# Ledger of designs, part 11: peptides against a protein of PDB entry 5HDT

Target 1, 163 residues: chain A of PDB entry 5HDT
Amino acid sequence: MVVKTFMDMDQDSEEEKELYLNLALHLASDFFLKHPDKDVRLLVACCLADIFRIYAPEAPYTSPDKLKDIFMFITRQLKGLEDTKSPQFNRYFYLLENIAWVKSYNICFELEDSNEIFTQLYRTLFSVINNGHNQKVHMHMVDLMSSIICEGDTVSQELLDTV
Target 2, 163 residues: chain A of PDB entry 5HDT as posed
Amino acid sequence: MVVKTFMDMDQDSEEEKELYLNLALHLASDFFLKHPDKDVRLLVACCLADIFRIYAPEAPHTSPDKLKDIFMFITRQLKGLEDTKSPQFNRYFYLLENIAWVKSYNICFELEDSNEIFTQLYRTLFSVINNGHNQKVHMHMVDLMSSIICEGDTVSQELLDTV

## One batch from the design tools (peptide; aimed at target 1 V102 K103 I107 D153)

Design b1_p12_5 (made by RFdiffusion4)
Pose (drawn by RFdiffusion4):
Structure b1_p12_5 (pose): chain A 163 residues (1-163), chain P 12 residues (1-12)
Amino acid sequence: as target 2 above (163 residues)
Amino acid sequence: SKPVLNLGKPPS
C-alpha cells in the first residue's frame, strides 16, 4: 500500500510530503536494507526510488554514509532484472524505469565513494542484460548510465573499463 | 558537479 501512495504522489503535494516525510526517512532504516526477505527489499527499493522522485532536487536523507547504503542497496536489487520469467519482474522494471527517469544516482556525485557505486552499478547492468529484455529495458539502462557520464565530473579508467 | 534530477513522473 505504501508503494502505491508513493507512486501516485506528486512533487507538488507539499501537504502529503510533510506528512509522509518521517516514513520516508524510516524506510531507509537498516532493518529494511538488510531484510532477509526478497519481497520486502524490493518493495522498499521502489519506495526509496519514488521518495527520491517526490523530494527532488532536495532529497530527505542527508547523511552521506546513509545515502551510500541506499544506492548500493538499490544496485543489489537491480539484480532481479535478470529473471524475466519471475512474477516480480515488472516491479524490478518499475524500479529501473524510475531511477532512470529521475536520475536519482546523480545524487552520488558528491559522495566520496561515488566511483565504487557507479562502477558496481555498471557491472550489475551489464551482467543482468539478456535476450529476455525488450528495448525499453535497454533504453532505461542507457538513460541511467548516460547521465552519470554526461553530468558527472569525471570518468575513471575503472568505470570506463566496465563499458 | 551538483546533482541533476528530472522532475515529474515518467510517461506511461

Design b1_p12_5_s1 (made by RFdiffusion4, then SolubleMPNN; from b1_p12_5 with S1A S12K)
Fold by OpenDDE base, seed 5:
Structure b1_p12_5_s1 (fold): chain B 163 residues (1-163), chain A 12 residues (1-12)
Amino acid sequence: as target 1 above (163 residues)
Amino acid sequence: AKPVLNLGKPPK
């Protein structure tokens, strides 16, 4: 299974990283990003998060437009964190934990539309955060947002207004 | 290099 393959892969396995490079690239195609099944999209997001982890500090996606699409896609999936009682919540938690720890969104600083991506991320997180979330969820959300603020030299006024 | 942590999976 593709999901399990990337979850179990480490950053030091150069042979496997090269072997699955084409698969990683293919997972970012519109076929997967616009898949009609929301559970499939969640799995795709988790795979993409793992790809960023595995290939860090460099992502295999060389197109700025593709990177933007991917992070906007991941941001949309984070909306699923709102319902803590969902059967898929644990997978949403995995997604959040991964991207927060790896600091995956920091790749976006090299993109022209970084402020748009960060603004959408912050709006999404603030829209789903609630008292039903445990401490770990809150910490990951704070870590994710704090890393962007601390490492960003410039932040849009729109983003600052949401903080 | 992109500003991403070059670390494995975080602790649970």
Scores: peptide ipSAE 0.027, ipTM 0.671, DockQ to the pose 0.649
OpenDDE base, seeds 1, 2, 3, 4: peptide ipSAE 0.017, 0.026, 0.017, 0.025; ipTM 0.636, 0.672, 0.636, 0.670; seed 4 fails the geometry check

Design b1_p12_5_s2 (made by RFdiffusion4, then SolubleMPNN; from b1_p12_5 with S1A V4K S12L)
Fold by OpenDDE base, seed 5:
Structure b1_p12_5_s2 (fold): chain B 163 residues (1-163), chain A 12 residues (1-12)
Amino acid sequence: as target 1 above (163 residues)
Amino acid sequence: AKPKLNLGKPPL
């Protein structure tokens, strides 16, 4: 299973990283990002999150447009955090935990449309945050948002006004 | 250069 492969891979496994590089690139294709099945898209998002973890601090995706598409895609998946009773909630939690820990969105600072990406992320997180979430979920959300504010010298005023 | 990200596996 592709999901398990990336979950278990270490950052220092250079041979495996090279072996699965083409798969990592393929997972960012429109075929997967626009897959009709919501559960498949969630799995793809988790794989992409692991890819960012494995290849940190550099991503294997060299196209700025592709990186934008990926992070906008991941942001859309985070909407699934709203329903804590969903059978897929644990996988949404994994996605949130991963991207918060790795600080994956920080790679977006080099993108021309970084402010758009961050704005959409913050809007999404604030839209799904509720008192039904446990402390860990809240911590990861705060960590994710705080990292962007603290490391970004040029964060839009619009984004700051939403905080 | 791309921003430096956290290294290692998240606590899960």
Scores: peptide ipSAE 0.036, ipTM 0.721, DockQ to the pose 0.743
OpenDDE base, seeds 1, 2, 3, 4: peptide ipSAE 0.031, 0.030, 0.023, 0.031; ipTM 0.691, 0.686, 0.678, 0.697

Design b1_p12_5_s3 (made by RFdiffusion4, then SolubleMPNN; from b1_p12_5 with S1A S12E; failed a check: a repeat of another design)
Amino acid sequence: AKPVLNLGKPPE

Design b1_p12_5_s4 (made by RFdiffusion4, then SolubleMPNN; from b1_p12_5 with S1M S12K)
Fold by OpenDDE base, seed 4:
Structure b1_p12_5_s4 (fold): chain B 163 residues (1-163), chain A 12 residues (1-12)
Amino acid sequence: as target 1 above (163 residues)
Amino acid sequence: MKPVLNLGKPPK
């Protein structure tokens, strides 16, 4: 239910955004980010991605540390893209498509540890990309990485070495 | 520094 709510929510509804603000904040709690169930974590990641989409260009999360935790969390979930035969692959695809389309990671440029986040993202994407992925998956991965390189003021040497 | 795009729901 919660997943569907955020998936269907539009960015233009300020009233709904205010109504679900507390829920959005709650979804970023350690309870969900550190949930032992892999499928639950994936759902949480998708919800968080939708939250970033809905509240763009800002985010309801005001803590830089929390934002870092969230994006590191999302990055970890992207590892699930490696297995194209997984029953949850479509949901992993949704996650990738969303964050690539919205360019959600671009909010990380304001964070002190942005290079760490981007480096981990790139390493993750390069680790999971394979010939079994269709063109759309490849496109989203490339779009996600390219946006960060093109729009970032600076990137770490480690990130460049990953590229 | 560019903000996150405000494009709504991505197409499926």
Scores: peptide ipSAE 0.016, ipTM 0.626, DockQ to the pose 0.733
OpenDDE base, seeds 1, 2, 3, 5: peptide ipSAE 0.014, 0.015, 0.016, 0.015; ipTM 0.607, 0.613, 0.625, 0.615

Design b1_p12_6 (made by RFdiffusion4)
Pose (drawn by RFdiffusion4):
Structure b1_p12_6 (pose): chain A 163 residues (1-163), chain P 12 residues (1-12)
Amino acid sequence: as target 2 above (163 residues)
Amino acid sequence: AKSKPVMNLGKP
């Protein structure tokens, strides 16, 4: 249910944002990022993605150490894109579609471990893509990875090599 | 100084 409200919420709704702000900060808790249940991490990942959409360009989570944990957690969930036959695939697709549209990963430009994050993201996307994915999946991945290069400060040789 | 994050507003 929380996924639906965060999906339907708007960046304009200052009222609902101030109300759910405490929940948004809580969903990033380590209890969720490391929850052993696959279905829970997926739902939490979708929420964190819209939480970044709703509050842009000013995200609620300010701690860099915590901000790092979130985007690495999301990258681990993008591994679910590989199984196109799973009933949960369309939710992984929604996650990909969201962080691609919002350019949420660009928040990591300022983090000290940005290169590790972007490199692990690139490797993951190139390791999950297969003949089961339609052109929309290909398109969203390019949108996601293009923004990191075009709008980033630099491209390390390691990140360039993953391409 | 590092680049400020650039993000899209709204829904697709």

Design b1_p12_6_s1 (made by RFdiffusion4, then SolubleMPNN; from b1_p12_6 with A1S S3K)
Fold by OpenDDE base, seed 2:
Formats: sequence, structure tokens, C-alpha cells
Structure b1_p12_6_s1 (fold): chain B 163 residues (1-163), chain A 12 residues (1-12)
Amino acid sequence: as target 1 above (163 residues)
Amino acid sequence: SKKKPVMNLGKP
């Protein structure tokens, strides 16, 4: 129900955005980010991705530490892209497509620990990328990585070594 | 006007 609500929500729905703002904040709590169920964590990641989409260009999360936790969390979920035959692959695809299209990670440039976030993202993507992925998956991965490189004023040597 | 769904880094 929550997943459908955020997935179908439009950026212009100001009343709904205000109504579900508290829910958006609660979804970023440790309860959800550290939920023991892997499938639940994936759903949470998709919801968070939709929240970034809906509230773009400004995320409702004001804490830099919370934003870091969220993106590190989303990055960890992307490991599920490795198995293309997984029953949950379509949802992992949705997550990848969303964050690539929205360019949600671009908000991390304002964070002090941006290099850590991007390094972990790139390491994760390169660890799961394989020839079994279709063209769309490859395209989204490339779009996501290239967007960060193009928008970044400074790229750490560690990130360059990963690339 | 529809807001752009893309996270815009305010380039100076």
C-alpha cells in the first residue's frame, strides 16, 4: 500500500506531498533501514527512491547524516542486481532505473562524505555488473555513473582507481 | 509548469 502510494504520486501533488511527509521521514528510520527482511529493505529502498523523485529537487531529509545513511542503504540494496534470474530482479531494476533517471545521488555532492558514498556506489555497481544484464540495465548503470562524474567538481583518487 | 524530476545541482 505504501509502495503504491509513493510510486503513483506526482511532484505537483502538493497536498499529498505534505500529507505523506511524516511517512517519508519515518521510512528513513533505523527501523526500516535495518529491517531484518531483505525483501522489506528492497521495498523501503524503492520507496525512498520515489520520495527523492517526488520531492526533487529538494529532499525532505535535512540531516546530512541521515542522507548519508539513506544512500549507503540504497547502495547496499543494489547488490541484488547481480542475479538477473531473481524473483525480485524487476524491483531491483525499478530502483536502478529510478535513481538513474532522477539523479538522486547528485544531492550527495552537498555532503561532506560524498566521496565515500560515490566510492561505495561504484564499487557496488562494478561488483554486480555482468554480461547477463540486458542493455537497459547497462544503460542505467552507465547513466548513473557518468552523471556523477560529469557533475562532480572533485573526484577522489580512490574513486578514479575504482573506475 | 511541471517540476523537473531530476535532482538539479545548482551550478553557479
Scores: peptide ipSAE 0.046, ipTM 0.710, DockQ to the pose 0.103
OpenDDE base, seeds 1, 3, 4, 5: peptide ipSAE 0.045, 0.039, 0.044, 0.044; ipTM 0.708, 0.671, 0.708, 0.707

Design b1_p12_6_s2 (made by RFdiffusion4, then SolubleMPNN; from b1_p12_6 with A1S S3K M7L)
Fold by OpenDDE base, seed 4:
Structure b1_p12_6_s2 (fold): chain B 163 residues (1-163), chain A 12 residues (1-12)
Amino acid sequence: as target 1 above (163 residues)
Amino acid sequence: SKKKPVLNLGKP
């Protein structure tokens, strides 16, 4: 129900955005980010992705450390893209599609540890990308990586070496 | 799409 709520919410719904702000903040708590259930973590990641979409261009999370935790968390979930036969693959696809389209990771440019985040993202994507993925998956992966390279003022040499 | 990407943070 919570997942559907954020999925269906529009950016222009200011009243709803304010109403669910506390929930959005709560979803980024360690309780959810460190949840032992892999499927729950995936759902949380999708919700967080939607939250970034809904509140774009700003994020409701004001702590740089929290933002880092969130994006590192989302990055870890992207590992699930490797198994194309997983029952949860469609949800992993949703996550990828969302963050690629929204360019959510671009908010990380303001973070001190942006290079660490981007490096981990690239490593993860390259580790899971394979010929079994359809064109859409490949496109989103490329879009996600390309956006960071193109929009970033400074990108670490390590990140560039992965390109 | 009417939705705005996060990238718009840097563009007035």
Scores: peptide ipSAE 0.031, ipTM 0.667, DockQ to the pose 0.122
OpenDDE base, seeds 1, 2, 3, 5: peptide ipSAE 0.030, 0.031, 0.028, 0.030; ipTM 0.656, 0.667, 0.639, 0.662

Design b1_p12_6_s3 (made by RFdiffusion4, then SolubleMPNN; from b1_p12_6 with A1S K2P S3K)
Fold by OpenDDE base, seed 4:
Structure b1_p12_6_s3 (fold): chain B 163 residues (1-163), chain A 12 residues (1-12)
Amino acid sequence: as target 1 above (163 residues)
Amino acid sequence: SPKKPVMNLGKP
């Protein structure tokens, strides 16, 4: 129900956004980010991605440390894209598609540890990219990486060397 | 103006 709630919500639903704000904040708690179940973590990541979409261009999370935790968490989930035959692949695809479209990681430019986040993202993406992925997956991966390079004010040399 | 589904950092 929670997954569906955020998935179906749009940016113009101001009353609903206000109503579910506390839930959005709760989903970013350590309880969910460090949940022992891998499938639960994936669902949480998808919800967080939707939250970024819904509340764009601002995130409801005000703590820089929390934002870092969230994006490092999302980045870790993207490792699941490697196995294209996994039953959960479609949800990993959803996650990728969402964050690429929303450009959620652009929030990270305001974070002190942005280079660390972007470096980890790129390393993760390059580690999972393979010829078994269809064109859509490749496109979203490229879009995600390209947006950071093109729109970022500062990109570390390490990140550039990864490209 | 409606909010866009992308993060706006002042870039086109």
Scores: peptide ipSAE 0.058, ipTM 0.739, DockQ to the pose 0.121
OpenDDE base, seeds 1, 2, 3, 5: peptide ipSAE 0.050, 0.057, 0.050, 0.044; ipTM 0.733, 0.739, 0.727, 0.709

Design b1_p12_6_s4 (made by RFdiffusion4, then SolubleMPNN; from b1_p12_6 with S3K)
Fold by OpenDDE base, seed 4:
Structure b1_p12_6_s4 (fold): chain B 163 residues (1-163), chain A 12 residues (1-12)
Amino acid sequence: as target 1 above (163 residues)
Amino acid sequence: AKKKPVMNLGKP
């Protein structure tokens, strides 16, 4: 129900955004980010992706450390894209599609550790990308990576080495 | 209404 709530919410739903703000903040707690169940973590990641979409252009998370934790968390979930035959692949796809389209990681440019985040993202994406992925998956992966290069002022040499 | 990306720093 929580997943559906954020998934179906529009960016212009100001009253709902205010109503569910506390829930959005709660979903970014260590309880959820460090949840022992892999499937739960994936659902949390999808919710967080939707939260970034809904509250754009500014996320409701004010702590730079929390934002870093969230994006590192989302990055870790993207590892699940490697197995195209997984029952959860469609949700991994949703996560990828969302963050690529929303350009959620662009928030990270305001963070001190942006290069670390981007490096981990690129490393993860290159580790999971394979010929078994359809063109949509490939497109989203490329979009996700290229947008950071194109919109960022500078990126680390390590990041550039992965490109 | 069109949904918008979070941030556009280098590209419109």
Scores: peptide ipSAE 0.045, ipTM 0.710, DockQ to the pose 0.120
OpenDDE base, seeds 1, 2, 3, 5: peptide ipSAE 0.044, 0.038, 0.039, 0.044; ipTM 0.709, 0.679, 0.666, 0.706

Design b1_p12_7 (made by RFdiffusion4)
Pose (drawn by RFdiffusion4):
Structure b1_p12_7 (pose): chain A 163 residues (1-163), chain P 12 residues (1-12)
Amino acid sequence: as target 2 above (163 residues)
Amino acid sequence: AKTKPNLNTGKR
């Protein structure tokens, strides 16, 4: 249910944002990022993605250490894109489609461990892509990775090598 | 000085 309201919410709705702001900060809790249930981490990942969409360009989570935990957690969930036969696939696709449209990972440019995050993101995307993915999956991955290069400060040799 | 994050805004 929380996924639906965060999916339908708008950047304009200042009223609903101030209301659900405390829940958005809570969903990033370590209880969720490390929950052993695969279905819970997926739902939480979709919420954190829209939470970044709704509150842009000013995200609610300000702690860099915590902001790092989230985007590495999201990268781990993108591994679910590989199983195109799973009933949960379309939800992993929604997650990919969202962070690609919002360019949420660009928040990491300011983090000290940006290169580790972007490198692990690139490796993951190149390791999950297979013949089961339509061109929309390919398109979203390019949009996601292109923003990091075009709008980033630099490209390390390590990140360039993952390509 | 790092580049400020750039995100898409508006109606999806």

Design b1_p12_7_s1 (made by RFdiffusion4, then SolubleMPNN; from b1_p12_7 with T3K N6V N8R)
Fold by OpenDDE base, seed 4:
Structure b1_p12_7_s1 (fold): chain B 163 residues (1-163), chain A 12 residues (1-12)
Amino acid sequence: as target 1 above (163 residues)
Amino acid sequence: AKKKPVLRTGKR
């Protein structure tokens, strides 16, 4: 499975990173980002999260527009965290844990539309966060948001008002 | 324990 391939890959696996680079690029295509199946989109998001982990601190995606699309896509998937009883919740958890730990969104500071991306992220997180989530989920959400605040040179007032 | 990746700072 493609998901397992990227999940098990290490950051220092240079030969494998080169071998699967084209696959990583294809996973960011509109075919996958706009896939009609919600579960497929979640799998794609997890793969993309792993790709960001593997290629950190860089990303194999060179287009700023593509990067924006990817992070907006990942942000939309995080909405699935709202249903703690979903059979896919553990995969949503994996997505959250990964992007929080890797600080994947921090690459967005290089993008012109960083404030838009961060605003959507924060709105999404606050829309899904609830007392039914366990401490780990809360921790990852806080880590994800705080990393952006702490490392960003400029944060919009709108974003600050959301926090 | 998995190897911790090189994390992004968002600053270049």
Scores: peptide ipSAE 0.052, ipTM 0.735, DockQ to the pose 0.093
OpenDDE base, seeds 1, 2, 3, 5: peptide ipSAE 0.045, 0.045, 0.044, 0.048; ipTM 0.715, 0.723, 0.704, 0.724

Design b1_p12_7_s2 (made by RFdiffusion4, then SolubleMPNN; from b1_p12_7, 4 letters changed)
Fold by OpenDDE base, seed 2:
Structure b1_p12_7_s2 (fold): chain B 163 residues (1-163), chain A 12 residues (1-12)
Amino acid sequence: as target 1 above (163 residues)
Amino acid sequence: PKKKPVLATGKR
């Protein structure tokens, strides 16, 4: 299974990273990002998160437009965190935990549209955050948001108004 | 550390 392959892969596995590079690139195609199945999109998001982890500090995606599409896609998937009783919640948790720990969104700082990406991320997180989430979920959300604020040289007023 | 996070621009 593709999901398990990337999940279990180590950052130092150079031969495997080279072997699965083309697969990583294909997973970012419109076919997967716009897949009609919600559960498939969640799995794709988790794979993409693992790809950012595995290839850190450099992502295999060289196109700024593609990177923007990927992070906007991942951001949309995070809306699934709103339902804490969903059968898929554990997978949404994995996605959140991964991107928070890896600081994958920090790649976006070099993108021209970084402000748009961060704004959408913050809006999404604040729209789904609630008192029903356990402490770990809250911690990862805070870690994700604070990392971006602390590392960013400039933050738009719109983003500040969202926080 | 065993695993390395993605770093902000200029810190890689």
Scores: peptide ipSAE 0.044, ipTM 0.710, DockQ to the pose 0.111
OpenDDE base, seeds 1, 3, 4, 5: peptide ipSAE 0.039, 0.041, 0.044, 0.038; ipTM 0.692, 0.688, 0.707, 0.686; seed 1 fails the geometry check

Design b1_p12_7_s3 (made by RFdiffusion4, then SolubleMPNN; from b1_p12_7 with T3K N6V N8A)
Fold by OpenDDE base, seed 2:
Structure b1_p12_7_s3 (fold): chain B 163 residues (1-163), chain A 12 residues (1-12)
Amino acid sequence: as target 1 above (163 residues)
Amino acid sequence: AKKKPVLATGKR
């Protein structure tokens, strides 16, 4: 299973990283990003999160447009955090925990469209955050937003108004 | 092995 493979892979496993590089690239294709099944898209998002973790500090995706598409895709999946009683909530939690800890979105500071990405992220998080979330979920959301806002010299006033 | 976040590795 692809999901398990990336989840268990270490950053120092150079041989495996090379072996699965092509798979990592294919997972970012429109076929997967626009997959009709919502649960499949969530799995893809988790895999992409792990890929950013494994290949840090250098993402295997070299195209700025592709990186933007990926992070916009991941952001859309975070909407699933709104329902804490969903059968898929644990996987949404994994996604949130991963991207918050790895600080994956910080790659976006190098992108021309970083403001758009961060704005959508913040809007999404504030749209789904609720009192039903436990402390860990809140912590990860705060950590994720704080890691971006601390880089204030690259944050637009529009983003600040969103917060 | 300890994992390194993107920020800690200087990816900016």
Scores: peptide ipSAE 0.042, ipTM 0.702, DockQ to the pose 0.124
OpenDDE base, seeds 1, 3, 4, 5: peptide ipSAE 0.039, 0.039, 0.042, 0.030; ipTM 0.692, 0.705, 0.694, 0.652

Design b1_p12_7_s4 (made by RFdiffusion4, then SolubleMPNN; from b1_p12_7, 4 letters changed)
Fold by OpenDDE base, seed 2:
Structure b1_p12_7_s4 (fold): chain B 163 residues (1-163), chain A 12 residues (1-12)
Amino acid sequence: as target 1 above (163 residues)
Amino acid sequence: PKKKPILRTGKR
């Protein structure tokens, strides 16, 4: 299972990182990002999150446009956090936990469209945050939002209005 | 920690 492969891989596995680099690149293709199956897209998002973890602090993706597409894609998947009783909630949680801990969105600071990405992220998180989430979910959401504000030198007025 | 989070350029 591809998902398990990336999930179990650590940042020091240089040979494996090289071995699976092409797969990592392939997973960011439109075929996967625009896959019609919602569960497949979630799995892809988790894999991408793990890829950012594994290749940190640098992403294997060289195209700014591709990076934007990936983070917009991941952001869209986070909407699934709204249903805590979903059979897929554990994977949504994994996605949230991963991106919060890894601070994967920090890569976006180097992108021209960073403000758009962060705005969509914040809007998405605020739309799904509710009192039904456990403390861990809340903490990850807060950590994710706070880290971006903390690490960012400047933010747009639009982003400030969103917060 | 064994794992490293992504840091913004210049803040590494």
Scores: peptide ipSAE 0.260, ipTM 0.805, DockQ to the pose 0.110
OpenDDE base, seeds 1, 3, 4, 5: peptide ipSAE 0.104, 0.244, 0.112, 0.206; ipTM 0.740, 0.803, 0.744, 0.796

Design b1_p12_8 (made by RFdiffusion4)
Pose (drawn by RFdiffusion4):
Structure b1_p12_8 (pose): chain A 163 residues (1-163), chain P 12 residues (1-12)
Amino acid sequence: as target 2 above (163 residues)
Amino acid sequence: TFRPAPISLRPH
């Protein structure tokens, strides 16, 4: 249910945002980012993605250590894109489609460990892509990775090598 | 580098 309301919410709805702001901060709790259930981490990942969409360009989570945990957690969930036969695939696709459209990962440019995050993101995307993915999956991955290069400060040799 | 809006929406 919380996924639907966060999916349908708008950046304009200041009323609903102030209301659900405390829940958005809570969904990033370590209880969820490390929940052993695969289905829960997926749902939480979709929420955190829209939480970044709704509150842009000013995200609610301000702690850099915590902000790092989130985007590494999201990268681990993008591994689910590989199984195109799973019933949960379209939800992983929604997650990819969302962070690609919103350019949420650009928030990491300011983090000290930005290179580790972007490098692990690139490796993951190149390791999950297969002949089961339509061109929309390819397109979203390029949009996601292109923004990090074009709008980033630099490109390390390590990140360039993953390409 | 300073960025007034590091997160944005792509157009539809």

Design b1_p12_8_s1 (made by RFdiffusion4, then SolubleMPNN; from b1_p12_8, 7 letters changed)
Fold by OpenDDE base, seed 5:
Structure b1_p12_8_s1 (fold): chain B 163 residues (1-163), chain A 12 residues (1-12)
Amino acid sequence: as target 1 above (163 residues)
Amino acid sequence: SYKEAPITLLPK
């Protein structure tokens, strides 16, 4: 129910955004980010991606540490893209397409640890990309990485060596 | 930077 609520919410519904703000904040708690169920963590990641979409260009999370935790968490979930035969693959695709389209990771440029976040993202994407992925998956991966490179004033040498 | 985006579509 919570997942569907955020999926269907649009960016212009200010009353709904305010109504579910507390829920959005709670979804970023350790209870959800460290949930023992892998499927729950994937759903949480999708919800968080939708929250970034809905509240763009500003996330409701004001803590830099919390934002870092969230994006490191989302990055870990993207590892699930490696298995194209998984019954959950469509949700992993949803996650990838969403964050690529919204350019969600670009909010990380405001964080002191942005290079760490981007490095982990690139390592993850390169580790899971394979010939079993269709062109849309490849396109979203490239779009996600290209946006960060193009909009970043500085990129770590480690990240450049990875590309 | 962030941009406005529509609801994500799942692959068919």
Scores: peptide ipSAE 0.031, ipTM 0.693, DockQ to the pose 0.101
OpenDDE base, seeds 1, 2, 3, 4: peptide ipSAE 0.027, 0.031, 0.031, 0.030; ipTM 0.682, 0.696, 0.700, 0.684; seeds 2, 4 fail the geometry check

Design b1_p12_8_s2 (made by RFdiffusion4, then SolubleMPNN; from b1_p12_8, 7 letters changed)
Fold by OpenDDE base, seed 4:
Structure b1_p12_8_s2 (fold): chain B 163 residues (1-163), chain A 12 residues (1-12)
Amino acid sequence: as target 1 above (163 residues)
Amino acid sequence: MFKEKPITLLPK
């Protein structure tokens, strides 16, 4: 399974990174980003998160528009964190933990539409965060938001108003 | 602005 392949790969596996580069690029296609199945989209998001992890600090996606699409896509998937009792919650947790630890969204600072991306991320996180989440979920959400504030040279007032 | 290697632990 594609998900397992990227989960087991690390940043130092240069030969594997080269081998799966085309697969990584294909996963960012509209076919996957706009897939009608919600569970498939979640799996795609997890794979994309792993791709950002594996190829860090430089993602294989060079198009600013593609990067924006990917992060807006990942942000939309994070809405699934709201239902803590869903059978897919553990996979949503994986997604959150990964992107928080890797600081994947930091790639967006170089994008013209970074403020839009970050605003949507914060709105999404605050929309799904609740007291039913365990401490780890809360920590990852805070880490994700704090990283953007700390590492961003400029943060829009709209983003600050969201915090 | 460097990305770190994660150690992922899924909830039990």
Scores: peptide ipSAE 0.027, ipTM 0.668, DockQ to the pose 0.101
OpenDDE base, seeds 1, 2, 3, 5: peptide ipSAE 0.023, 0.027, 0.025, 0.025; ipTM 0.642, 0.673, 0.663, 0.658

